# Designs tried in a protein design run: peptides against a protein of PDB entry 6UG1. Part 225

Target 1, 304 residues: chain A of PDB entry 6UG1
Amino acid sequence: SNEERKRRKYFHMLYLVCLMVHGFIRNEWINSKRLSRKLSNLVPEKVFELLHPQKDEELPLRSTRKLLDGLKKCMELWQKHWKITKKYDNVGLYMRTWKEIEMSANNKRKFKTLKRSDFLRAVSKGHGDPDISVQGFVAMLRACNVNARLIMSCQPPDFTNMKIDTSLNGNNAYKDMVKYPIFWCEVWDKFSKKWITVDPVNLKTIEQVRLHSKLAPKGVACCERNMLRYVIAYDRKYGCRDVTRRYAQWMNSKVRKRRITKDDFGEKWFRKVITALHHRKRTKIDDYEDQYFFQRDESEGIPD
Target 2, 301 residues: chain A of PDB entry 6UG1 as posed
Amino acid sequence: SNEERKRRKYFHMLYLVCLMVHGFIRNEWINSKRLSRKLSNLVPEKVFELLHPQKDEELPLRSTRKLLDGLKKCMELWQKHWKITKKYDNEGLYMRTWKEIEMSANNKRKFKTLKRSDFLRAVSKGHGDPDISVQGFVAMLRACNVNARLIMSCQPPDFTNMKIDTSLNAYKDMVKYPIFWCEVWDKFSKKWITVDPVNLKTIEQVRLHSKLAPKGVACCERNMLRYVIAYDRKYGCRDVTRRYAQWMNSKVRKRRITKDDFGEKWFRKVITALHHRKRTKIDDYEDQYFFRRDESEGIPD

## One batch from the design tools (peptide; made by RFdiffusion4, then SolubleMPNN)

Design b2_p27_1_s1 (from b2_p27_1, 13 letters changed)
Fold by OpenDDE base, seed 1:
Structure b2_p27_1_s1 (fold): chain B 304 residues (1-304), chain A 27 residues (1-27)
Amino acid sequence: as target 1 above (304 residues)
Amino acid sequence: MEEELKELIKKVEEELKKLGMYDLLSR
């Protein structure tokens, strides 16, 4: 019905705001001074120097290579620190089906909320789910004065799915769900004027994304619980930006159709949500990023 | 956090509670 379509759209919007606020709160938690002091001790001076290379005036690429090597070593150090990767409770922050949402509304499960203190302890001990691990990695880079963003792929229920039964065939193994991350890191490369993508936990990869990312879910089974639609970046200065364009190869042809921003109302609404979560002034970094997004939009073209 | 953000969070938490989904913010 038209009513059910409106209901699913509204619920998607509410759920999206909840996820974006969650990302914001986690981004505040990883700015903890106490955590920063502990995590800075994990990074030896030699690795710190690689994270902060001198500008090579002859070949700026040499400076980028040093930064990339520093980030690789930080990923290795983080893996040594992280002792226990817990499985997600149920589906974690991966996408729920409409049926799962309806069933959950009936079950007032007292979900144990992870408190800030428990999060900080989990990160400090190296014990937690993959999301906590990624968030802790971002905290470690920030502790080393690296301009690192927390990236969140927000997974609200698919309001474009109007099927009554949205039960996933029971074969969606936990393995297919977690094949691609929900959280990752971006690091600003001041030499190339680009964001470097870092997945320290899941794929254990560092990318300079041009046209496509390895972090973008591929295949039907993986996309059932992880649809690349809302990739939100949270920086150390409480900036909030939509960076979906970086990771979406087919933003205009495929991704926009699955976003609330497919219409003018949804675009204006989503912009208000981003603005409410964005607590810093615009910088030259934002200008370079917007220029990159513009170039990516032009290169994709308008789908025929 | 600005007051507007606090109010947004509160509204979102209240709506999540109504929906039995408070677990999403608290994870």
Scores: peptide ipSAE 0.037, ipTM 0.704, DockQ to the pose 0.803
Fold by OpenDDE base, seed 2:
Structure b2_p27_1_s1 (fold): chain B 304 residues (1-304), chain A 27 residues (1-27)
Amino acid sequence: as target 1 above (304 residues)
Amino acid sequence: MEEELKELIKKVEEELKKLGMYDLLSR
């Protein structure tokens, strides 16, 4: 019905704000000074130097290569630190079906909300789910004075799906779900003026995204619980930015149709949400990023 | 909604109130 469509749209919006605020809170937690002091000790001086290369005036690419090598070594150090990767309870922050949401409304399941103290302990010990691990990795890089962002792929229920019964009954549903991450890292490369994408936990990859990312879900099964729609970046200064354009090859033709921003009302609303979560002044880094997004929009063109 | 989501909604509502943007969730 039209009313059910309105209800699902509203619930999608509410759920999206909840997820975005969750990302904001986690980003605040990883800025813990106590955690920072502990995590900085994981990074030896030689790796710290690679993270902070001098600018090569002859070939800036040499400086980028040092940074990439430093990030690779940090990923290796992080893997040594992380002792226990827990499975997600249920689906974690992956996308739920409408049926699952309706069923969960009826089931008084007591979920224990992770407290800040428990999170900090989990990161410090290297015990937790993949999301906690990624968040801890971002904290380690920030402890080394690296401009690292926490990235969150927000997975609100699909308001464009009007089917009642999408039973995701597959035995491999968990493997397909976790094939691509919900959280990852971006690192500012001051030499190339670009964000470097780092997945330290899931795919264990470092990439400089041009047209497509390895982190973008591919295949029907993987996209059932992980639809790339709202990739939100949280920086060390409490900036909040929509970076979906980086990871979406087909932003205009495919992704926009699945976003609340498909109409003017939704765009204005979503802009207000971003503005509310953006607690810093604009910087030149934002200018370079916006220029990159503009170029990507022009290169994709308007869908025919 | 799962209890965790209800708690998260409450936190969101509280944060939106602090930001003076509680109207974002108002119909």
Scores: peptide ipSAE 0.076, ipTM 0.731, DockQ to the pose 0.064
Fold by OpenDDE base, seed 4:
Structure b2_p27_1_s1 (fold): chain B 304 residues (1-304), chain A 27 residues (1-27)
Amino acid sequence: as target 1 above (304 residues)
Amino acid sequence: MEEELKELIKKVEEELKKLGMYDLLSR
């Protein structure tokens, strides 16, 4: 019905705000001064120097290569620090079906909210789920004065799916679900004027995204619980930016149709949410990023 | 957390309670 469409759209919006607020809160937690002091000690001086290379005036690419090597070594150090990777409880922050939502509304499950103190302890000990691990990695890079963003792929329920029964077949569901991350890192490369994508936990990869990312879910089974729609970046200065365009090859033709921003009302609403979560002034880094997004929109063209 | 963000969270929590779906998003 039209009413059910409105209900699912409204619930998608509320769920999206809750996910984006969750990302903001986690981004605040990883700015802990106490955690920063502990995590900085994991990075030896030689690796710190690689993270902060001098500008090579002849070949800026040499400076970028040093930064990339520093980031690779940081990933290796992080793997040594991280002792226990817990499985997600249920589906974690991956996308729920509408049936799962309806069933859980009937079952008043007291979700145990992870407290800030417990999070900080988990990161410090190297014990937690993959999301906590990625968030801790971002905290370590920030402790080394690296301009690192926490990236969150927000997975609200699909309001474009009007099926009543959306039951997913259970057996391989977890493996397919966790194939691609929900959280990752971006690092600002001041030499190339680009964001570097870092997945320290899942794919253990560093990427300089051009047209597409390895972190973008591919295949029907993986996309059931992980649809690339809202990739939100949280920086160390409490900036909040939609960076979906970086990771979406087909933003205009495919991704936009599954976003609340498909219409003017949804676009205005989503901008309001971003503005409410964006607590810093615009910088030259934002200008370079917006220019990159513009070029990506022009290069994709208008969908036929 | 800034006051505007607290208000936004509170509004979202209230709407989720009205929908009987608060438990889905409480993490």
Scores: peptide ipSAE 0.028, ipTM 0.700, DockQ to the pose 0.563
Fold by OpenDDE base, seed 5:
Structure b2_p27_1_s1 (fold): chain B 304 residues (1-304), chain A 27 residues (1-27)
Amino acid sequence: as target 1 above (304 residues)
Amino acid sequence: MEEELKELIKKVEEELKKLGMYDLLSR
């Protein structure tokens, strides 16, 4: 019905705000000075130097290569630190079906929300789910004075799916779900004027995204609980930016149709949400990023 | 909504209130 369509759209919007605020709160928690002091000790001086290379005036790419090597070593150090990767309880922050949402409305499950103290302890011990691990990795890079962003792929329920039963059946459901991350890292490369994508936990990869990212879910089964629609970046200064364009090959033709921003009302509403979560002044880094997104939009073209 | 999600929503509503962003949930 039209009423059910409106209900699902509203619920999607509410859920999206909840996820984006969750990302914001986690971004605050990883800025903990106590955690920072502890995590900085994981990074040897030689690795710290690679994270902060001098500008090579002859070949700036050499400086980028040092940074990339430093980030690779940081991923290796992080793997040594992380002792226990817990499975997600149920589906974690992956996308729920409408049936799961309806069924769960009837079940008074007490969700044990992780407290800040418990989070900081989990990161410090290296015990937690993959999301906590990624968030801790971002904290470690920030502890080394790296301009690292926490990236969150927000997975609100698909308001474009009007099926009554959206049950996901299959023995591989969890494996397919966790194939691609929900959280990852971006690091500012001051030499190339680009964000470097880092997945320290899931795919264990570093990318300089041009047109395609390895972190973008591929295949029907993987996209059932991880649909690339809202990739939100949280920086160390409490900036909040939509970076979906980086990871979406087909932003205009495919991704936009699945976003609340498909219409003018949704675009204005979503801009209000981003603005409310963006607690810093604009910088030249934002200008370079916006220029990159503009070039990507022009290169994709308008879908016929 | 899952009670988990209800609790999350409640917490988000509380955090949104603290942030002066509660209007984002209003229709």
Scores: peptide ipSAE 0.082, ipTM 0.734, DockQ to the pose 0.066; fails the geometry check

Design b2_p27_1_s2 (from b2_p27_1, 15 letters changed)
Fold by OpenDDE base, seed 1:
Structure b2_p27_1_s2 (fold): chain B 304 residues (1-304), chain A 27 residues (1-27)
Amino acid sequence: as target 1 above (304 residues)
Amino acid sequence: MKRELEELIKKVNEELRKLGMYDLLSR
């Protein structure tokens, strides 16, 4: 019905705001001074120097290579620090089906909310789910004065799915779900004027995204609980930016149709949410990023 | 926090409470 379509759209919007606020709160937590002091001790001076290379005026690429090597070594150090990777409780922050949402509304299950103190302890001990691990990795890079962003792929329920029963067939559902991350890192490369993508936990990869990312979910089974629609970046200065364009190869043809921003009302609403979460002034880094997004939009073209 | 964010969090928490989904916005 038209009513059910409106209901699903509304619920999608509400859920999206919840996820975006969750990302904001986690980004505040990883700015903990106490955590920063502990995590900085994990990074040897030689690795710190690689994270902060001098500008090579002859070949700026050499400076980028040093930074990339530093980030690789940081991933290795992080793997040594992290002792226990817990499975997600249920589906974690992956996408729920409409049926699961309806069933959850009836079940007043007291979800154990992770408190800030518990999060900081988990990161410090190296014990937690993959999301906590990624968030801790971003905290470690920030502790080393690296301009690292927390990236969150927000997974609200699919308001474009009007099926009543969205039961996912069960056997490999968890493996397919966790194949691609929900959280990752971006690091600003001041030499190339680009964001470097870092997945320290799931795929253990570093990318300089041009047209597509390895972090973009592929295949029907993986896309059931992880649809690339809202990739939100949270920086160390409490900036909030939509960076979906970086990771979406087919933003205009495919991704936009599954976003609330497909219409003018949704676009204005979503911009208001981003603005509410964006707590810093615009910088030259934002200008370079917007220029990159513009070039990506032009290169994709208008879908036929 | 910006007042706008606080108001947004409040509204979202109110709606989440109605839906039994209060766990997502715990500070």
Scores: peptide ipSAE 0.064, ipTM 0.741, DockQ to the pose 0.605; fails the geometry check
Fold by OpenDDE base, seed 5:
Structure b2_p27_1_s2 (fold): chain B 304 residues (1-304), chain A 27 residues (1-27)
Amino acid sequence: as target 1 above (304 residues)
Amino acid sequence: MKRELEELIKKVNEELRKLGMYDLLSR
């Protein structure tokens, strides 16, 4: 019905805001000074120096290579620190079906919210789910004065799916779900004027995204609970930016159709949400990023 | 925190409680 379509759109919007605010809160928690002091001790001086290379005036790419090597070593150090990777409770922050939402509304299951103190303890001990681990990795890089962003792929229920029953039955449902991350890291490369993508936990990869990312879900089974639609970046200064364009190969032709921003109302609404979560002034880094997104939009063209 | 965000968090938490959803927004 038209009413059900409106209800699903509204619920999608509400859920999206919840996820985006959750990302903001986690980004605030990882800025903990107490946590920062502990995590900085995980990074030896030699690795710290690689994270802060001098500018090579002859070949700036050499400086980028040092930074990449430093990030690789940080990823290895983080794997040594992280002792226990917990499975997600149910689906974690992966996309729920409409049926699961309806069933959960009827079940007054008080999910135990992770408190800030428990989060900080979990990160400090190296015990938690993959999301906590990624968030802790971002905290470690920030503790080393690296301009690292927390990235969140927000997974609100698909308001474009009007099927009543969207039950996902499959023996490998969890494996397919967790094949791609929801949280990852970006690091600013001041030499190339680009964001470097770092997945320290799931794929354990570092990439300089050009046209496509390894972190973008591929295949039907993986996309059931992880649809690349809203990739939100949270920086150390409480900036909030939509970085979906980086990770979406087909932003205009495919991704936009699944976003609330497909229409003018949704675009204006989403901009208001981003603005509410963006707590810093614009910087030259934002200019370089916007220029990159513009070039990517021009290169994709208008979908036929 | 911006007042607008606090108000948004409040409204969202109220709606989440109605839906029996987990408290994603606890500080």
Scores: peptide ipSAE 0.086, ipTM 0.751, DockQ to the pose 0.603; fails the geometry check
Fold by OpenDDE base, seed 4:
Structure b2_p27_1_s2 (fold): chain B 304 residues (1-304), chain A 27 residues (1-27)
Amino acid sequence: as target 1 above (304 residues)
Amino acid sequence: MKRELEELIKKVNEELRKLGMYDLLSR
């Protein structure tokens, strides 16, 4: 019905705001001074120097290569620190079906919210789920004065799916779900004037995204619980930016149709949410990023 | 800005409580 369509759209909006607020809170927690002091001790001086290369005026690419090597070594150090990777409770922050949402509304499950103190302890010990691990990795890079962003792929229920029964059948549902990450890192490359994508936990990859990312879910089974729609970046100064365009090959033709921003009302609403979560002034880094997104929009063209 | 976020969180929590779906969202 039209009423059910409105209800699902409204619930999608509320769920999206809660996910984006969760990302903001986790980004605040990883800025802990106590955690920063502990995590900086994991990074040897030689690795710190690679993270902060001098600018090569003849070949800026040499400086980028040093930064990439430093980030690779940081991933290796992080793997040594992280002792226990826990499975997600149920589906974690991956996408729920509408049936799962309705069933959960009837079951007053006391969801045990992780407290800040427990999070900081988990990161310090190297014990937790993949999301806690990625968040801790971002904290370690920030402790080394690297301009690292926490990236979150927000997975609200699909308001474009009007099926009543959306039950997912299959024994491999968890493996397909966790094939691609929900959280990752971006690092600012001051030499190339671009963001570097870092997945320290899941795929263990470093990418300079041009047209395609390995972190973008591919295949029907993986996309059931991980649909690339809202990739949100949280920086060390409490900036909040939509960076979906970096990871979406087909932003205009495919991704936009599954976003609340498909219409003017949804676009204006989503901009208000971003503005409420964005707690810093605009910088020249934002200008370079917006220019990159503009060039990507022009290169994709208008879908026929 | 902090106040706007707190108001937004409060409003979202209130709406989720009305829907009986408060426990679906990890904070």
Scores: peptide ipSAE 0.026, ipTM 0.692, DockQ to the pose 0.690
Fold by OpenDDE base, seed 2:
Structure b2_p27_1_s2 (fold): chain B 304 residues (1-304), chain A 27 residues (1-27)
Amino acid sequence: as target 1 above (304 residues)
Amino acid sequence: MKRELEELIKKVNEELRKLGMYDLLSR
């Protein structure tokens, strides 16, 4: 019905705001000074130097290569620190079906919330789910004065799915779900003027995304619980930016159709949410990023 | 926090309470 469409759209919007605020809160937690002091001790001086290379005026690429090597070594150090990777409780922050949402509403099931103190202890000990691990990795890089962003792929229920029964049947559902991350890291490369993508936990990869990312879900089974629609970046200065364009190959042709921003009302609403979560002034880094997104939009074109 | 965020959190929490999902935004 038209009413059910409106209901699903409204619930999608509400759920999206909840996820985005959750990401903001986690970004505040990883800025803990106490945690920063502990995590900085994990990074040897030689690795710190690689994270902060001098600018090579002749070949800026040499400086980028040092940074990439430093980030690789940080991933290795993080793997040594992280002792226990817990499985997600149920689906974690992956996408729920409409049926699962309705069933959860009826059963008054409380979400298990992790307190700030428990989170900080979990990161410090190296015990937790993959999301906590990624968030801790971002905290470690920030402790080393690296301009690292927490990235969150927000997975609100698909308001474009009007099927009544959306139950996912499958023995491999968990493996397919966790194949791609929900949280990852981006690091600012001041030499190339680009964000470097880092997945320290799931795929254990470092990318300089041009057109395609390995972190973008591929295949029907993986997209059931991880649909690339809202990739939100949280920086160390409490900036909040939509960076979906980086990871979406087909933003205009495919991804936009699945976003609340497909219409003017949704675009204005989503902009208000981003503005509410964005707690810093604009910088030249934002200008370079916006220029990159513009070039990506022009290169994709308008779908025929 | 920006006033806009506080107002947004308040509205979201009010709606989350109606859905029994209040715990997602615990600070």
Scores: peptide ipSAE 0.097, ipTM 0.760, DockQ to the pose 0.521; fails the geometry check

